Peptides against a protein of PDB entry 5D63. Designs and how they scored, part 237

Target 1, 292 residues: chain A of PDB entry 5D63
Amino acid sequence: SLRRGIYHIENAGVPSAIDLKDGSSSDGTPIVGWQFTPDTINWHQLWLAEPIPNVADTFTLCNLFSGTYMDLYNGSSEAGTAVNGWQGTAFTTNPHQLWTIKKSSDGTSYKIQNYGSKTFVDLVNGDSSDGAKIAGWTGTWDEGNPHQKWYFNRMSVSSAEAQAAIARNPHIHGTYRGYILDGEYLVLPNATFTQIWKDSGLPGSKWREQIYDCDDFAIAMKAAVGKWGADSWKANGFAIFCGVMLGVNKAGDAAHAYNFTLTKDHADIVFFEPQNGGYLNDIGYDSYMAFY

## One batch from the design tools (peptide; made by RFdiffusion4, then SolubleMPNN)

Design b2_p30_8_s2 (from b2_p30_8, 25 letters changed)
Fold by OpenDDE base, seed 1:
Structure b2_p30_8_s2 (fold): chain B 292 residues (1-292), chain A 30 residues (1-30)
Amino acid sequence: as target 1 above (292 residues)
Amino acid sequence: SREEELARRLEELEKRLLEKFQKRLEELAK
């Protein structure tokens, strides 16, 4: 079954993603097919899938940028019914905004069925052009029509997944204590992470003994990422991944505070030095504390 | 709202964690 998370949803037939046009929060904003750039933040194309309790394989899909939800217009079962962004809530009972998402017959892609109408999200005519219509369309779960098959590329990690990634890292002290602050984390590309760092002013910050040293840099970076998240996205229920660690060196005579993020495959962590913007697999310290 | 209350609780949690962090760091800096 599909896990709660943030997804980039790509058509199985053509290189188009499900896009909320212009990222607009207005009710009735068209959801369309649009090109995307791999390994970047595709701002209008990220969707938070929230599973509905006690309803198998059923989700709301919240556009991360606009904070609005995927909505089948009037819940109509008519083929060609518009799929739009519309105001809503994560645990709505409105069948216009409830989507049953299960594997397609190919075992890799998913189909997205409206809970009420039982029609499927369809890239009309498999049109790969920007702005191509996405609509509800008749179909079946076993049909191989690529217009109705979608790859769900997970762009986030759960707190448990983050915890597991940390646990796999060899640079964790035996006394390690991790503190989880949120449930789901959007994982940023390093380029975006670095840009946030640059924009924070940290590259120009002066290290000063105790008054502004390693912990201040690390906390400032986390704060910068937090602010970036708050300023960039209207959806709630997720955070931007940026961890803070406290570590001690092997000799036990030096301590350091630093940041960390997840690798592209979300399986490992990589350390980030906020004093110079460097990414390291080994920062020279073993972490005894982290919060993220 | 529930969301606002959660945000408040998280803020408090972060505060406590930062305090603990600072204390531990100071101990190691001796």
Scores: peptide ipSAE 0.010, ipTM 0.333, DockQ to the pose 0.034; fails the geometry check
Fold by OpenDDE base, seed 5:
Structure b2_p30_8_s2 (fold): chain B 292 residues (1-292), chain A 30 residues (1-30)
Amino acid sequence: as target 1 above (292 residues)
Amino acid sequence: SREEELARRLEELEKRLLEKFQKRLEELAK
């Protein structure tokens, strides 16, 4: 079954993603097919899938940017019915905004069925152009029509997954204590992470003994990422991944505070030095404490 | 609201953790 998380949803037939047009939060904003760039933030194309308790394989889909939800217009079962963004809540009972998401017959892609109408989210005519219509359309779970098949590219990790990634890293001290602050984390590309670092003013910050040293840099980076998240996205129920670690060197005679994020495949962590913006697999310290 | 209460609790937790971490860091840096 599909896990709770943030997804980039890509058509199985053409290089188009499900896009909320202009990222608008207005009710009735069209959801359309649109081109995307891999390994970047596709601002209007990220969707938080929230599973509905006690309803098998059924979710709401919240657009991260607008905070609105995928909505089948009037819940109509007519082929060609518009799919739009509309105000809602994560655990709504409105069948216009409830979507059953299950594997297609190919075992890799998903189909998205409206809970009420039983029609499927369809990239009409498989049109790869920007702004192509996405609509509810008749279909079955077992047919192979790529217009109704979607890859769900996971863009987030759960707290448990993040914890597991940390546990696999060899640079963790035996006395390590980790503190989890949130449940789901959007993982940023390094380029975006670096840009936040640059915009924070940290590259121009001066190291000063105790008054503004390693811990201040690390916390400032964490704060900058938090603010970036709050300013960038209207959806709730997730955080932006940026960790803070305290570590000790092998000799035990030096300590350091630094940041870390997750690798592209979300399987490992990479250390980030907020004093110079560098990414390192080995920062020279073993972490005895982290919060993220 | 529930959300506001959770946010408040989280902020308090973060503050406490940061204080603890900074103290430990200072001890190890000596």
Scores: peptide ipSAE 0.010, ipTM 0.334, DockQ to the pose 0.035; fails the geometry check
Fold by OpenDDE base, seed 2:
Structure b2_p30_8_s2 (fold): chain B 292 residues (1-292), chain A 30 residues (1-30)
Amino acid sequence: as target 1 above (292 residues)
Amino acid sequence: SREEELARRLEELEKRLLEKFQKRLEELAK
């Protein structure tokens, strides 16, 4: 079963992702196939999958950038029916915006079936060109046609997954207490994380005893990431991952405040020093407290 | 040490503040 989360949805046959054209929030904006760049934020190609309670394997798909939802035009079962962005809500009853998502016959990719029409999201003709039509099309769950098979690359973590990543890190103090602030977190590439850091002005900030020291830097970074999230995305129901930790050194005679994020595979954390923008596997402190 | 004492104090303060915050969130979620 597909978990709630943010996904980059890639065609199984060609290097094309499901893209809301121009990230437009206008009703009827075409959803199209478009090229993507790995390990970057593909702004118009991120989708929040929200599972519908008590409806097996059924989701709404909200475009992170526009805040609009994947919508089968008029809910038509006609092959070639346009799939567009359209205003909606996460738990809508509108079958035009309800999608049953289950594994395909290959066991790795998914198929996306409209709940009402029972047609499938189809990259028409497997066209790999930018702007290629994505439409509802007749099909079956067991067909091998890659036009209707999609890889769901998870770009977010749940709070539980983040907690687990922290727990297995060797630089956690025995007295550690973690505080979870949100339920689902978009995990940023380091390059994006660093850019937010740069744009925050922190690289030019001066360390000053007590008045602006480690805790101020760490909190400022988290605030910057939060603001970046709010300014960048129109969808709700998720946060941007950026943690704050308080730690003590091995000798027990020094404390520090710092940030952390998740590694690319989301399995581990990496420490971030907001005073210099460095990423470290070992920052020299064991965390006794974190919030994220 | 001073640093160790400060760390303990900060931990306690942060714990209290965050617990209050989370409590408020839970109330708002109902």
Scores: peptide ipSAE 0.008, ipTM 0.339, DockQ to the pose 0.184
Fold by OpenDDE base, seed 3:
Structure b2_p30_8_s2 (fold): chain B 292 residues (1-292), chain A 30 residues (1-30)
Amino acid sequence: as target 1 above (292 residues)
Amino acid sequence: SREEELARRLEELEKRLLEKFQKRLEELAK
């Protein structure tokens, strides 16, 4: 079953993703096929899938950028019915905004069926052009038509997954205590993470004994990421991943505060030094405390 | 409400975290 999370949803037949046109929050904004760039933030193409309690394999899909929801116009079962962004809530009972998402017959891609109409999200004619129509269309779960098959690339991690990634890292002290602040985290590409760091002013900040040292840098970075998240996305129910760690060196005579994020595959953590913007697999310290 | 309860729990967690963090920082500063 599909897990709660943020997804980039890509067509199985052509290199197009499900895109909310111009990221507009207006009711009735077209959802269309659009090109995408791997390892970047595709701003209008990220969707938070929220599972509906007690309704098997059924979700709302909230666009991260606009905060609006995928909506089958008038819930019509007619082939060619528009799929749009529309205001809504994560746990709505409106069948126009409820989507049953299950594996297709190929076992790797998913099909997206409207709960009410039982029609499927369809990239009309498999059109790979920017702005191509996405509509509800008649279909079956067993049909192999790539127009109705979608890859769900997970762009977020749960707190449990983050915890597991930390636990696998060899640079964790035996006295480690972790504190989880949120439930679901968008994981940023390093380029975006670095840009936030640059925009925060930290590159120009001066290290000063105790008054503005390692802990201040690390906390400032986390604050910058938090603010970036709040300013960038209208959807709720998720955070931006940026951790803070306190560590001790092998000799036990020095301590340090630093940041960390997750690798692209979400299986490991990588350390980030907010004093110089560097990414390291080994920062020279073993963490005894983290919050994220 | 569910949201209020979650907010309350988070607030308590943050408070406890900050207290522990401050204590550790003080220890490191000594």
Scores: peptide ipSAE 0.009, ipTM 0.311, DockQ to the pose 0.036

Design b2_p30_8_s3 (from b2_p30_8, 22 letters changed)
Fold by OpenDDE base, seed 5:
Structure b2_p30_8_s3 (fold): chain B 292 residues (1-292), chain A 30 residues (1-30)
Amino acid sequence: as target 1 above (292 residues)
Amino acid sequence: SAAEELAARLAAREERLLKKFEEREKELAE
């Protein structure tokens, strides 16, 4: 079964992703096929899948940028019915915005069926052009038509997954205590993480003994990421991953404050030094405290 | 007491933060 999370949804047949046109929050904004760049944010192409309690394999899909939901126009079962962004809520009972998402017959891709109409999200004619129509279309779960098959590339982690990644890292002190602040985290590419760091002004910030040293840099970075998240996305129910750690050296006679994020595969953490913008697998300290 | 032991452990962690490695921090700032 599909887990709650943020997904980049890519067609199984052509290099096209499900895109909310212009990221507009207006009701009736077309959802279309659009090209994407791997390992980037793809701003209008991220969707928060929220599972509906007690309804098997059924979700709402909230566009991260606009905060609107994937909506089958009038819930019509007619082939070619428009799929649009529309205002909604995560746990709506409106069948126009409820989607049953299950594995296709190939075992790797998913099909997206409207709960009410029982039609499927279809990249019409498999058109790879930017702005290609996405519509509700008749189909079956066992069909091999790639127009209705989608890869769900997970772009977020749960707090449990983040905790597991931390637990696997060799640079955690025996006295470690972690504090989880949110439930689901969008994981940023390093390039985006670095750009936030640059835009924060930290590269030009002066290190000063106690008054503005390692802890101030680390907290400023987390604050910058938080503000970036708030300013960039209209959807709720997720955070942007950026952790703060306090660590002690091997000798036990020195401490440091620093940041950390997750690797591309979400399986491990990587340390980030906010004083110079460096990424390190070993920062020279073992963490005894983290919050994220 | 258990409460005192916990308080002592937490205090020890706070003291670690005060033992900042200024030499490394200065090097990073250069």
Scores: peptide ipSAE 0.024, ipTM 0.524, DockQ to the pose 0.095
Fold by OpenDDE base, seed 2:
Structure b2_p30_8_s3 (fold): chain B 292 residues (1-292), chain A 30 residues (1-30)
Amino acid sequence: as target 1 above (292 residues)
Amino acid sequence: SAAEELAARLAAREERLLKKFEEREKELAE
């Protein structure tokens, strides 16, 4: 079954993603097909899938940017019914906002069925143009129509997945203690992570013995990412991934504080040096403590 | 006192960061 998480939802037939038009929070805002750029944030095209307890394979889909939910207009079963953003809650009982999401017949893509109407989210005519209509349309689970097949690209990790990535890294000290602060994390592209670092003022910050040194830089980066998250997204129930580590050198007589994030495939961590904005696979320390 | 007990418990949970490699940190910042 589909895991709780943040997804970029891409059509299986054409290079178009499910987009909330202009990221607007207004009720009735059209959800449309729109082009996207791989390995970027794609601001209006991220959806938090929240599984409904005790209802198999059924979710609400919250637009990360607007904080509104995917909604089938009037829950109508008519082909061509508009799919819009609408105010809602993660665990609503409104069938207009409940979506059964299961694998298609190809075993890789998903179909998105409205719980009430039993119609499917359809990129009308497979139109690849920006602003193309997305609507509820009649269909079946087993048909091969790519207009109704969607790839769910996971853009987030659970705390357990992050923990696993840390655990397999060779630069973790035997005394390592990790502290998990949240449950689900949006993983940023390095370019975005770096931009947050730049905007924080850290590149111009002066290192000063003890009063503003490694731990201050690392915590300032963490704070900057947190603020960026709060300022950028209206949805709740997730955090932005940015870790802080304390590490010890091989000799065991010196320590450093630094940041870390996840690699593109979410399988590994990469260390980030907030003093110079560098990404490193080996920062020269083994982590004995992390919080993220 | 309760305050002293709390202070003692908090102190017992505190761990010091190992000595910072200050020269390296400075070099990284320059």
Scores: peptide ipSAE 0.037, ipTM 0.593, DockQ to the pose 0.047
Fold by OpenDDE base, seed 1:
Structure b2_p30_8_s3 (fold): chain B 292 residues (1-292), chain A 30 residues (1-30)
Amino acid sequence: as target 1 above (292 residues)
Amino acid sequence: SAAEELAARLAAREERLLKKFEEREKELAE
């Protein structure tokens, strides 16, 4: 079963992703096929899948950038019906915005069926060009047509998954306590994380004894990421992953405050030093406290 | 007691915070 999360949704047949055209929040904005760059944010191509309680395998799909929802125009069952962005809510009862998402016959890709019309999200003619039409189309769950098969690449982690990644890290102190601040986290590429760090002004910030030292840098980085998230995305119900840790050295006679994020595969954490923008697998401290 | 244990843990964490490796932090900032 598909988990709640943020997904980059890629066609199984061609290198095209489900894209909200221009990231527009206007009702009726076309959802189209568009090229993407691996290991980047792909701003208009991220979708928050929110599972509908008590309705098996059924979700709303909220575009992260626009805050609008995937919508089958008029809920029509006609082949070629437009799929658009439209205002909505995560737990809507509008069948135009409810999507049953289950594995295709190949066991790797998913099919996206409109709950009401029972038609499937289709990259029309498998067109790989930017702006290619995505529409509702007749189909069946067992059909092998790649126009209706989609890979769901998860771009976020749950708080539980983040906790598991932390727990696997060898640089966690025996007295560790973690505090989870949100439920779902978009995990940024390091390049984006670094850019936020640069834009925060931290690279030019002067270290000063106690008045602006390690804890100030670490908290400032987290604040910068939070602000970046708020300024960049219109969707709600998720956060941007950026943790703060307090750690003690092996000798137990020195402490440090620093940041951390998740690796690309979301299985591990990597430490980030906000004083110099460095990523480290070992920062020289064992964390006894984190919040993220 | 549970309260005493909590107090001890909190005190220990605060002590660690106070033991900042300031020289290293300064070096990292240079």
Scores: peptide ipSAE 0.034, ipTM 0.592, DockQ to the pose 0.097
Fold by OpenDDE base, seed 3:
Structure b2_p30_8_s3 (fold): chain B 292 residues (1-292), chain A 30 residues (1-30)
Amino acid sequence: as target 1 above (292 residues)
Amino acid sequence: SAAEELAARLAAREERLLKKFEEREKELAE
């Protein structure tokens, strides 16, 4: 079954993603097909899938940017019914905003069925143009129509997945203690992570003994990422991944505070040095404490 | 005792943190 998380949802037939037009929070904003750039944020194309308790394979889909939800207009079962952004809540009982999401017959892509109407999210005519209509359309789970098949590319990790990635890293001290702060984390591309670092002012910050040294840099980076998240997204129920570590060197005679994030495949961590903006597989320290 | 052992571990962590003014941090400051 599909896990709770943030997804980039791409059509199986053409290089088009499910896009909330202009990222608008207005009720009735069209959801459309739109081009995307791999390995980027794709601001209007990220959806938080929240599973509905006790309703198998059924979710709400909240647009990260607008904070509104995928909504089948009037819950109509008519082919061609508009799919729009609309105000809602994660655990709504409104069938217009409830979507059953299961694997298609190909075993890789998903189909998105409206819970009430039993129609499917359809990229009309498989149109790859920007602004192409996405609508509810008749269909079945076993049909091979690529207009109704979608790849769900996960853009987030759970706290458990992050914990597992940390545990696999060879630069974790035997005395390590980790502290989880959130449940689900949007994982940023390094380019975005670096841009936040730049915008924080840290590149121009002066290192000063004790009063503004390694721990201050590391905490400032995490604070900057947190603020960026708050300023960038209207949806709730997730955080932006940015960890802080305290580490000791192999000799045991030096310590350091630094950041870390996850690799592209979310399987590993990479260390980030907030004093110079560098990414390292080995920062020269083994972590004995982290919070993220 | 378990409490004493925990206290010792915490103290050791504090000690490690106090060693942060070493070569690597200074290098990065340059």
Scores: peptide ipSAE 0.031, ipTM 0.553, DockQ to the pose 0.097

Design b2_p30_8_s4 (from b2_p30_8, 23 letters changed)
Fold by OpenDDE base, seed 4:
Structure b2_p30_8_s4 (fold): chain B 292 residues (1-292), chain A 30 residues (1-30)
Amino acid sequence: as target 1 above (292 residues)
Amino acid sequence: SAEEALARRLEERERRLLEKFEKRLEELAK
């Protein structure tokens, strides 16, 4: 079953993603097919899937940017019914905004069925052009029509997944204790992470003994990422991944505070030195404490 | 550990500062 998380949803037939046009939060904003750039944020094309308790395989889909929800207009079962962004809540009972998401017959892609109408999210005519219509359309779960098949690329990790990534890293001290601050984390590309770092002013900050040293840099970076998240996205219920670690060197005679994020495949962590903006697989310290 | 050593140093520094502060307060109160 599909896990709670943030997804980039891509058509199985053409290189188009489900896009909330202009990221507008206005009710009735068209959801359309749009081109995307791999390994980028794709601002208007990220969706938080929130599972509905006690309703199997059923979710709301919240656009991260606008904070609005995928909505089948009037819940109509008519083929060609518009799919739009509309105000809502994560655990709504409105069937216009409830989507059953399960694997298609090919076992890799998903189909997105409106809970009420039982129609499917359809890239009309498989149109690959920007702004192509996405609509509710009649279909069945076993049909192979790529217009109604979607790949869900996970762009976030759960706290448990992050914890697991940390646990298997070789640079963790035996006394390690991690503190989880949130439940779901959008994982940023390094380029975006670095840009936040640059914009934070940290590159120009001077190391000063105790008053502004490693812990200050690390916390400042986390704060910058947090602020970036708050300023960039209207959806709630997720955080931007940026961890802080305290570590000790192998000799036990030096300590350091630093950041970390997740690798592209979300399987591992990579260390980030906020004093110089460097990414390292080995920062020279073993973490005895982290919060993220 | 390095962290424990740092903690001790910080505690000692804070203690010294506090003592100086208290001493000055006593002098001002006279």
Scores: peptide ipSAE 0.000, ipTM 0.278, DockQ to the pose 0.048
Fold by OpenDDE base, seed 3:
Structure b2_p30_8_s4 (fold): chain B 292 residues (1-292), chain A 30 residues (1-30)
Amino acid sequence: as target 1 above (292 residues)
Amino acid sequence: SAEEALARRLEERERRLLEKFEKRLEELAK
């Protein structure tokens, strides 16, 4: 079954993603097919899937940017019914905003069925153009029509997945203790992570003994990422991944504070030095404490 | 690397400071 998380939802037939037009929060904003760039944020094309308790394989889909929800207009079962962004809540009972999401017949892609109408999210005519209509359309779970098949590219990790990635890293001290601050984390591309670092002013910050040293840099980076998240997204229920670690060197005579994020495949962590913006697989310290 | 060299320059004095910081974090989490 599909896990709670943030997804980039891509059509199985053409290189288009589900896009909330202009990222607008207005009720009735069209959801359309739009081109995307791999390994980038794709601002208007990220969706938080929230599973509905006790309703199998059923979710709300919240647009990360606008904070509005995928909505089948009037819940109509008529083919061609508009799919729009609309105000809502994560655990709504409104069937216009409830979507059953299960694997398609090909075993890789998903189909998205409206809970009430039983119609499917359809890229009309498989149109690959920007702004192409996405609508509710009649269908069945076993049909092979790529217009109704979608790849769910997971862009976030759960706290458990992050914990697992940390645990398998070779630069973790035997006394390690981790503190999990949130439940689900959007994982940023390095380019975005670096840009936040640049915009924070840290590249121009002066290292000063104790008054502004390694711990200050590391915490400032985490604060910058947190603020970036708050300023960038209207949806709630997730955080932006940026960890802080305290580590000790092999000799045991030096300590350091630094940041870390996750690799592209979310399986490993990579260390980030906020004093110079560098990414390292080995920062020269073993972590005895982290919070993220 | 330059990044690794920067990390290695930290002294025992910084270690003691980090220990104090860790204790404060634990208090905040309670």
Scores: peptide ipSAE 0.006, ipTM 0.379, DockQ to the pose 0.077
Fold by OpenDDE base, seed 2:
Structure b2_p30_8_s4 (fold): chain B 292 residues (1-292), chain A 30 residues (1-30)
Amino acid sequence: as target 1 above (292 residues)
Amino acid sequence: SAEEALARRLEERERRLLEKFEKRLEELAK
């Protein structure tokens, strides 16, 4: 079954993603097919899937940027019914905004069925053009029509997944204690992570003994990422991944504070030095404490 | 180099962090 998380939802037939047009929060904003760039944020194309308790395989889909929800217009079962962004809540009972999401017959892609109408989210005519209509359309779970098949590319990790990634890293001290601050984390591409770092002012910040040294840099980076998240997204219920670590070197005679993020495949962590913006697989310290 | 610059930036505060680490180890031993 589909896990709670943030997804980039891509058509199985053409290189188009489900896009909330212009990221607008206005009710009735069209959801359309739109091109995307791999390994980028794709701002208007990220969706938080929130599972509905006690309703199997059923979710709301919140656009991360606008904070509005995928909505089948009037819940109509007619083929060609518009799918739009509309105000809502994560655990709504409005069937216009409830979507049953299960694997298609190919075992890789998903189909997105409106809970009420039983119609499916359809990239009309498989149109790969930017702005192509996405609509509710008749269908069945076993059909192979790529217009109604979607890949759900996970852009986030749960706290448990992050914890597992940390645990696999060889540069974790035996006395390590991690403190989890949130439940779900959007994982940023390094380019975006670096840009936040640049915009934070840290590249121009002066190291000063005790008053602004390693811990200050590391915390400032986390704060910058947090603020970036708050300023960038209207949806709630997730955080932006940026960890802080305290570590000790192998000799046991030096300590350091630094950041870390996750690799693209979310399986490992990579260390980030906020004093110079560098990414390292080995920062020269073993972490005995982290919070993220 | 950046590495050299970072090395020079490890001073008193970093030492204090190490001290806290050692204290934590003592607590874990109780």
Scores: peptide ipSAE 0.006, ipTM 0.381, DockQ to the pose 0.044
Fold by OpenDDE base, seed 1:
Structure b2_p30_8_s4 (fold): chain B 292 residues (1-292), chain A 30 residues (1-30)
Amino acid sequence: as target 1 above (292 residues)
Amino acid sequence: SAEEALARRLEERERRLLEKFEKRLEELAK
């Protein structure tokens, strides 16, 4: 079954993603097909899928940017019914905003069925143009129509997945203690992570003995990422991934504080030096403490 | 030189953090 998480939802037939037009929070804002750029943030095209307890394969879909939910207008079963952004809650009982999401017949893509109407989210005519209509449409689970098939590209990790990535890294001290602060994390592309670092003022910050040294840089980076998340997204129930580590070198005669994030495939961590903005697979220290 | 000054600052920073590490180890050993 589909895991809770943040997804970029891409059509199986054409290079178009499910987009909330202009990221608007207004009720009735059209959800449309729109082009996207791989390995970028794609602001209006990220959706938090929240599974409904005790209802198999059923979710709400919250637009990360607007904080509104995917909504089938009036829950109508008529083909061509508008799919819009609308105010809601993660665990709503409103069938207009409940979506059954299961694998299609091809075993890779998903179909998105409205819980109430039993119609499917459809990129009308497979139109690849920006602003193309997305609507509820009649269909079946076994039908091969690519207009109703969607790839769910996962853009987040659970705390457990992050923990597993850390556990696989060879640069962890035997005394390591990790502290998990949130449940789900949007993983940023390095370009975005670096931009946050630049905008934080850290590149121009002066190292000063004790009063502003390595721990201050590392914590300032995490704070900057946290603020960026709060300022950028209206949805709740997730955080932006940015870790802080304390480490000691192999010789045991040097220590450092630094950051880390996840690799593109979410399987590993990469270290980030907030004093110079560098990414490293080996920062020269083994972590004895982390929080993220 | 500026490079030498930077080296001194880095050494001092590492030393201080190491001291904190040692204290943590002592706490874990109790």
Scores: peptide ipSAE 0.005, ipTM 0.357, DockQ to the pose 0.044; fails the geometry check

